# Designs tried in a protein design run: peptides against a protein of PDB entry 9GMZ. Part 252

Target 1, 343 residues: chain A of PDB entry 9GMZ
Amino acid sequence: TGFPLELLTRPATERLAYFENYTVAHPRLKEVYEILMRTIAEPAGASFIFVYGASGVGKTTLRLRVEQKLTELALPKLESDRARVPVVGIEAIAPESRYFNWKEYYTRALITLEEPLIDHKFDYGVRGISRDNFGKINVESKVVAPALRRALENALIHRHPDVFFVDEAQHFGKVASGYKLQDQLDCLKSLANMTGILHCLLGTYELLTFRNLSGQLSRRSVDIHFRRYCADSPEDVQAFKSVLLTFQQHLPLAETPNLVDHWEYFYERTLGCIGTLKDWLKRVLSDALDREATTITLKDLQKRALSVAQCQKMFKEIQEGERQLSETEADVQNLRSALGLGA

## One batch from the design tools (peptide; made by RFdiffusion4, then SolubleMPNN)

Design b2_p24_8_s4
Fold by OpenDDE base, seed 4:
Structure b2_p24_8_s4 (fold): chain B 343 residues (1-343), chain A 24 residues (1-24)
Amino acid sequence: as target 1 above (343 residues)
Amino acid sequence: MKAHDEKFAEVPDVPLQIYPSFDE
């Protein structure tokens, strides 16, 4: 199955939007999706889920698909409980300062939680929080972080989402001292404990530092590794080539481009990260549509590829993350062996 | 220059798959 052929007669904007909205159900995404959905349904006393993996592996796509599915599954209950929000998702912003801005975090969380046109008026118990005429939450500048926290705690309890997502959560770790990172984790832990809401932190391998620093979070956390495809695995290379084959069938162009023959070049410039691949193809498709081109060429791909320097940087970050995980797995095996538990 | 020193596995001549849409 490929793109709807009718798209070839449609405006470039619709053709691009089709590809933007298209998501390949590739093996790693499906695996992580199933694990995440199961963990959200049955958290077994967990307060946190950590989803970590390479930049551009597809974590945001995973989040959005889980949010969509949780919303769909909640629809029958939302008819009876108009106060309920099934899921909340925010993206953490990299702090401009050496300090994480909790005021901004709580504000954005409240905005996201209350952005749906929920007919049910909620009293936040905090002066300076209101809804505008469009139902959007407005937070006055005078509202302080402790008040915003209480408002968010009350809102989370009242709206009772199945999960609270924080994307790009490695940005919490960009704090000048390890002590401040612990304080941030303790703050998140306290929020999860006070609300009873499961938190899912998605991010890069920098999230592993959170796991290592908080021995108390580790007891109530589930870890999900969103792996890239690895060139040293025949199965992973086959899956990566199959993703290329799938994408080439879903590029709304008059002539199907041959992406598969260039799989090594795609792998070199994406490191097996499907999000990076999709973003690359999106840029190339946009350029092709702007030129009214019938297909995509290798030259078009080369113009929008990540630089060798960018790929080298990304690869170093991946190698460090994969190394840390491998060491942790070895430590677990050593501990099991020492306890007389078979490997 | 390769961007990284990953060794590419010899890919067996296994038929490639078309993966479904995530919405299917």
Scores: peptide ipSAE 0.422, ipTM 0.876, DockQ to the pose 0.883
Fold by OpenDDE base, seed 5:
Structure b2_p24_8_s4 (fold): chain B 343 residues (1-343), chain A 24 residues (1-24)
Amino acid sequence: as target 1 above (343 residues)
Amino acid sequence: MKAHDEKFAEVPDVPLQIYPSFDE
C-alpha cells in the first residue's frame, strides 16, 4: 500500500499534486466527519453547527471532504433541479482593518453560491449585481452591504443548499472597539433564520466565545470538537505514529523515508495537528523534488519545521482552548448530577 | 530542547496501522 510507482517517472508537479490531494482517513478526522455528515442530514431544528479545534488540526480538509460527499450525493437530484446547489463553502477572510468586512463576506458568498455552471440565471433584484459573459457574478462597488445581504438571502432560498460552510469563522470575532461579538452572531442568526439554511462555522477555539455569548444559540446549535492527538495518551501517540507510517508510504520518492523513527520530533513541531504535519511534509517534498532527491532526510525536515517559538505560541493557544472545554464539560457533568440525570 | 512541556506516553508494542485514503 503506497503511492502509484508510475509517479516516479512523472513531473515534479504531478508528484506534488498527488501528495497534496492525498488525505489520510485518520481516526479523529473520520469521527468528526461522521458526526458532521449525520448532523447535516438530521439537524433536528439546529440552525448552527460549530466545529472548533486547534489551528492546523485539519478543519479545512474536513470541510472539503464533506462538500465533496454532499455534492456526490446530490448529483442524481441536480439533473432534475438545476437551480439547486448541494453545498456552499466560503472562508472568512481576516480583515485588513480591525473590523470584519460584511460587504466582502456577502460578495464572496454570493459569487461562490452562483457558480457559472448554473444554467438558471437568478435575478437578485439588486441594481449593480450582474453576470458577465462567462456567467460570473460581478458586484459593482456602489452596492451596499444590506443590498448584498438581501441578494444572498434570496440566492440561498433559491439554491437551497443542505449546509452553508464558513471556514476560519473566528474572524467574525475581529470586531471594532465598541461593537459586540453578539451583533455579529445575531447577524448570522438572522441570515440562517431568514433563509432556513443550516450554517456550519469552522474555526479555532476562539469560536467558544460565540458559543458562550448566546444562551439562545446553545438551544439551536450542535458543537463538534475536532481534537488533536495528545502525547499523554498512548492511543493518540499510536494513531499519530500510524499517520506518519501512512504518509511515508504516500510520499512519491524512490526511497521510502523513515518518518516513524522521528515521531517525537514530528509531534514536537506539529502538536499532534495532522494538517500542520501534512503542510510540513508538502514543503519538504517540494524541496526534495526540486533537487531530484531520492528520499527525505532529517536535515530536510529541520529546514522546513516550524520554529520553537511558533510551536510554543500554538501550544499556549491549544492549552487555553482545551482548558475552556474541560471546564465546560465539568460544568455540564455537575449540572447533570445536580438534576439527578447521572454522569 | 522540547518546544512544549507535554509528556510523551510510553507507546505499547502494538503494530502501527496504515490508514486508508479518505477517497476510498
Scores: peptide ipSAE 0.435, ipTM 0.883, DockQ to the pose 0.869
Fold by OpenDDE base, seed 1:
Structure b2_p24_8_s4 (fold): chain B 343 residues (1-343), chain A 24 residues (1-24)
Amino acid sequence: as target 1 above (343 residues)
Amino acid sequence: MKAHDEKFAEVPDVPLQIYPSFDE
């Protein structure tokens, strides 16, 4: 299966949009998707799901596909329960200061929760929160973070989503002190407990530092590791080459580029992260379409590749994250051995 | 200069797969 050949006669914008919207169901994405969907359906008393992995592994793609599926599954029930929202997803922003901006977080969450053309106006019970003539939430500057929190708690209880997604959740950890990080964790824990809504935090390996600070969250959380493809595994290299083969068939160009023959170069510059690979190919495709090129060459790839210095930085961050996970697994095994439970 | 010193496995000559779309 490849791209629809009719796209070759279409504008460059439609050809690029096809590739942007195309998602390869590669093994790691499918595995993590199935685990996440099962955990959302049967949380077994969990209040948190942590999804962690390398930057550019595809966490945002995973979130969007789960949001789509949960929405589709909820459609028949939404006809009878017009107040319900099936899923809410936000992206956490990097703090500009030593403090996380909770006011901005609560405002974004409220806006996203109420973005659906939900005919039912919810009374937030908070003065200074209104809807404009377009249904957009307006939050007056005088509204303080504790009032926005109460509004969000009430909205989450009323709308009762199956899950609340927070992408780039490592940004909660970007605070000046461990005490402030604990306060943020306790704030999220309190929000989940008060609303009864399952929270899914997606982030880089920096999320592990946040996850490990609360021994109380460990009892009420599920961990999902979204692994990259590793060059030391023959199976992972075969899967990575198969992803390249799939992408080359879905690039809407007159001549199919040979990406597979350059798999080592693709691996060197993506570290086995499929999101990084897709973003790279998207940039190269855009350049090729702008030039009315029939195919993509190695020179075109090289022009849009991440620099060696960028790849070295990303690799160090990955190695540190993978090391922390391996140490945690070893500690569990050592604990089991010390308890006489066997390996 | 290689960006990193990761060892590449020798991959057996196994046929590559075309993965489906996630929407299929």
Scores: peptide ipSAE 0.429, ipTM 0.882, DockQ to the pose 0.900
Fold by OpenDDE base, seed 3:
Structure b2_p24_8_s4 (fold): chain B 343 residues (1-343), chain A 24 residues (1-24)
Amino acid sequence: as target 1 above (343 residues)
Amino acid sequence: MKAHDEKFAEVPDVPLQIYPSFDE
């Protein structure tokens, strides 16, 4: 089934919102979702989950769908335990300086934990943290990072989320020195250990550099590779074409555009990343709706495509990440073989 | 000019699928 035909008579804003909210249950997203949900339910003594993959593969979509599901599953318990938050998710901000802003990170995490209108005022034991008239946390500028950390530790213990998500977690790695990177990892490890809260770090392949520096986190971490679709795999090409077929049925236009016939061009400009594809189609749909167009043409697609230079840069970053993973997998297999553990 | 040197597999003539919504 395609989009609701009634949308053709609705404002452009509603038509665009429909497509924005539409999520294709494509095979890689479903696979990673099932692995992540299972790992959250049964962490087996893990304190960290690393979800890594290409930029635009759909990591934020994955996070949001897991957050939604964890919230739905927690609803029956939240009626009895009004202090509990089922999940907390934040996005790590790229540091403007060579230093990660932990004060901002802790502040944003605290704000996110308290966004639910939970009637239960929790005293974080820190002077200069207050609630506004809407129950939102206000942090005075005088509150220092160690005090905010203690407040966050107390909040996480009290709210007891099943997982703490950090999206764009490669931004922790954007530090001036490897020593400071280790200190940041030790800080995150300490936060997870002191709170007993499972942390899920989602990021690009740059997150692997951060993960590999933490030889101590590796023993208590689960790795999830969110792969793109690869053009050298017939199954992946079929899945990618099937995603195009699905999206073309869900573009709220009078005439269904033929996206599938242009699959090679879509692959060239997305590298098999479905998030990049969706964002591209959203931009093209917005332009089509603004013009009251009946369909989308190849010229409309070309106008909003990533440049060849952008795609070449993204492809080099993907190839380096995929290479590092393949080398690591080979090293693990070689180590297992050397230990007399079968492959 | 292709943006990358990836070889495209010959896709067998297998019927494409319409994937469900993630909310279904």
Scores: peptide ipSAE 0.437, ipTM 0.880, DockQ to the pose 0.875

## One batch from the design tools (peptide; made by RFdiffusion4, then SolubleMPNN)

Design b2_p25_1_s2 (from b2_p25_1, 8 letters changed)
Fold by OpenDDE base, seed 4:
Structure b2_p25_1_s2 (fold): chain B 343 residues (1-343), chain A 25 residues (1-25)
Amino acid sequence: as target 1 above (343 residues)
Amino acid sequence: MEELEKLLDILDENTVEPAPVSELE
C-alpha cells in the first residue's frame, strides 16, 4: 500500500509532513522496540536501559514511537490519575564546556515533565520554579543544580513515568576526566534509585564507554544494541531493500521513483542506517516538492547525499563500536568455556 | 496479557510493516 493519492492535490507542506510522520517498522526497529517495551513493562529490578547503535540508525524514531505508544495506552488511566505522566523524554545536549551542565539537564527534564496540559499543580518545594499563564515551567537563574535535582526527584516521584528517556546520552561521556564521568553515572544512578523511575539512555557507541565505567550499573541495567543492516548479510540486504521499496511507495510524488535499483548507492551513503536514509529522502523530497517535480532522480539523490568523507568517518565510529561489542561477546564465550558451560 | 500484546505492537496509522520481500522480485 502506498501513500494516499489525495496528497498529490495537497500543499507541499502536507506532502512533506506525511513522509516525515511516516515510519517503517523495519525488522531491527521492531526487534529493539519489543525488547525495550518488554523491559519497560517488566523491569525486573532494572534501573537503567542502554540503547546504543550507529548515528542515524533510528534511536530517536524508536524513542518517539515508544513515547507515543506509552502515552496512548496511558490515556484511559490518566483520567483517574491526573498527576501521572506516562513517559518523559529529553535530549542530552553536548556541553559547550568540558563539563556536563546538570543545571540545564534538570531544568530541561522539569520543563518536559510539566507539560502545560497537566492540570494538577505540583509544588516542587523549590523557590524560583513557577508556571506561566500558559502552564509552562519557568526556572529562575538563581535556582541551583542541587535544588533543581530535588525538584526533579519530587516531580518524577509524583508524576511516576514508566520510563525516563535521555536521547543523545553519549554527551554525558564527553567529560574531560574519568572521575567526572563516574560522578555523572553516580548522579544518574542516585536519581533512578531515589525516584524508583526506570531510566533509558539512548546514544551512539560512545555510550558503551560510559556504560562500562560503572560496574555497579551493570547489575541493574539492560543493554539493547540497535544494529544497522550489514551488506555481508543477505537477510540484512533484503531487509534494507524492503525498506527502500516501502519508502519508494510512500514518497508523495506523481511518479514513483525507483529507489531499489540504487540500493547499493543508498547503502554506501547510509551504512545501513535507516534514520540516515529517511533523513536523506526527506531532504530530496523537500527539494522535489519545491520544484513541483513529478519524481526524484538519481541526480536529486546525489545532491543531498552525505559525502564520502562523512560516510568514512561514520563508518570508522561504527566499526569501533561493533568491535567493542564483538570483544565483549568473545569474553563471555571465553568465560563460559572456562566455567565448563560450553561455548 | 492483552495489555502487554498491545504494548508490544509497534504498528499504528503512521507506523507500518515494510513491503514484503516478494515485491522485490
Scores: peptide ipSAE 0.405, ipTM 0.901, DockQ to the pose 0.889
Fold by OpenDDE base, seed 5:
Structure b2_p25_1_s2 (fold): chain B 343 residues (1-343), chain A 25 residues (1-25)
Amino acid sequence: as target 1 above (343 residues)
Amino acid sequence: MEELEKLLDILDENTVEPAPVSELE
């Protein structure tokens, strides 16, 4: 099974868009998706879901797939309940300053929640928030963060999404002190409690710092570890090769490239992160399409690979995150043993 | 049950299972 052969006669933009939109449901993505969807369907009093893993493991792909699926399944119900939004997803921006920009966060969340396709105009009760002639939310510069928060709280209550996604949520943690990190977490906790909306924070292993700061949040949070594939696991190596085989079949080129023969080089430059792999192949495909090339060569791959220095940095960040999780798992096991629950 | 099963299914026209390991041998 491969890409539709008709794509070979289509513009480069359409061929690239096909590969961009194509998702491999690899074992780790499928596992995390099922856990996440089950938790969204049955929160059991949880207010937060933490999805953590390596940069480029595929967290954004996971989020987008959940958003698509929740939207698709809600469509028949949305015809009768035109006020409802099934899901809302935002990306947390890295602050230009040492402080997280809550005004920007609330503005982006409100704009995303109140997309133009929603016929039901809601009055946010905040002066300086309006809709333009296209239904787009406009926020005047004079509107302060506490007023935007109230507008977002009211919008979330009115729209009742099943989940509120925050991607790149480690950016809440870029505050220089643990105290400021707690303040950000308390702010998010208050938003979840005031609205009754389940929040899902997706990010790097820096999210573990959020988990550890609030023993009260741990009682109302579900943790999901999105693992990379490890080269020391034969099963993980086979899964990684299977993903390479699938991608080579779905590159819309006249000649199928042999990616699987280079699996060690792909592993070296992705660290077993499928998002990093897909982004690499997308860049190489774009270059090949621009040249009207029939296939992809090892030289084309090398031109768009991450540097060894980038991979070494990423690997250190991964090892530190995996170590912290392993220590936590050992602490749980030690606690269970000390409680007489057995191994 | 059927509604939950539909939610748990990640697959669609753009989201497919990886090629079986038997194709690597």
Scores: peptide ipSAE 0.415, ipTM 0.903, DockQ to the pose 0.874
Fold by OpenDDE base, seed 1:
Structure b2_p25_1_s2 (fold): chain B 343 residues (1-343), chain A 25 residues (1-25)
Amino acid sequence: as target 1 above (343 residues)
Amino acid sequence: MEELEKLLDILDENTVEPAPVSELE
């Protein structure tokens, strides 16, 4: 099954949009999606979900697909409960200073929570929060972070989303001291407890450092490792080649490029991360469409590839994250063995 | 049960299963 052939007569913008919107439900994405959706449906007393994995593994694709699915399935129920929002998702921003900007975080969360065409204006009970004529939230500069927090708590209670997503959540960890990191974690814990809303933090392996600082969160959190495909696994190599074949069939070009024959080069420059692969192919497709090219060549791929130096840096970050997880698994096994629990 | 099965299905008009490995041979 390939792309709709009528796309070949359509503008370059429509051809690119088709490929951009196209998602391959590759085995690791499907597995993580099912675990995440089960946990959202049946939290079993969890207050947090941590989804961690390499940069470019596909965490944003996972989040967006969950947001879409939860929204679609909630639509019939939203006709009767006009106050409810099924899901809310924000991206955490890297702090420009040694301090996380909680005021900005709460403001963005409030804006995102109220962006839906929700006819019911919620009164936040906070002076200096208003809606403009377009329904956009305006927060006056005089509104302090504790007031924005109370507004967000009230909004989350009133809108009652099934999950609150925070993408790039490793940015909570980018603070100058471990004490401030604990305070941030306690702040999020308090928000989840006060609202009763399940929080899902998605991030890189740097999120593990944040996760490990709170022994109290360990009792109310689910961990989901979004793994890359590994070249030392024959099954992972076959899955990666299958994804390449699928993308090859769904590039809206007159001549189908042979991507599969170059699978080792694709693996070398993506490290088995499908998000990195899709972004690379999107850039190359855009260039090909701009040139009115009939196909994609190896030279076109090479022009938009990550440099070897970039890949080496990313690979070191991946290896460190995978090592930390492997050590944790070994520590659990050693603890079980020491307790006389069979391995 | 049916609602949970619908939640667990990742597939839609824009989200598809990858090509079978048998097409690589």
Scores: peptide ipSAE 0.415, ipTM 0.904, DockQ to the pose 0.893
Fold by OpenDDE base, seed 2:
Structure b2_p25_1_s2 (fold): chain B 343 residues (1-343), chain A 25 residues (1-25)
Amino acid sequence: as target 1 above (343 residues)
Amino acid sequence: MEELEKLLDILDENTVEPAPVSELE
């Protein structure tokens, strides 16, 4: 099944929006989604979920799909519990200094918790937090990070989300020293423990450095590796080709482009990352629609491709992350062997 | 059980399974 043919008569903006909103539930996304949703439903004493993988693998797509699904399923219950927010998602900001900006983090989290026009006015018990006439939270500059933390703790307890998402969570690790990194982790751990809210940290493989600093988190964390497709796996190659086939069927163009025949070039320039692939195709589709083109060509693809140098850099970062995970798996096997447990 | 099954289903009007590998032949 392809795109609705009626889109060919619609404005370029609607044609682009169709493709932007369209999500392919590719095998790796489906797998990670199912693990994540099951863990959210049944945390089994977990306080953290770590979702890590390559940049552009689809972590944001995963988060947004989970947020949407949790919201949809909560809607009937939200009519009776007007205080509840089913899910909260924020993006961690890269620190401008050697220190993570906790004040900004808490402020953004508070704002996001109140973005739903929840008529239920909650008093955060903190002076300098107010709502405007539109219900939007305003935090005065005088409010200090410890007060914002208490406000967030109270808000999370009151709103009781099923999960708190932090995207780009590797930014917690961008601190000048290992002890400060531990302090950041202890802050998050304390927030999760004080609120009873499950935290899901999504990030690049740099998140592994953050995760590995606390042997205490390992007991209360679930790890989810969002893998890319690998060209050395026939199954992964077939899955990647299937995604290309699906995207070519869902590009709202008069003539269906043959993307599958160029699968190696798509793989070379995406490293098997479907988010990178979709974003590339969005750019190419936008250009095609602006030209009123009937199809996309290899030349159109080449104009919007990542450079070889960008791909080489990204691939090096991926290989380092995959290596660190492989070493951890080997350490587990070595531990099992040393314990007299068969491999 | 039904609530968990609904939760685990990633599919919706905008989220679909990829084309089967058999269509690549």
Scores: peptide ipSAE 0.409, ipTM 0.902, DockQ to the pose 0.896

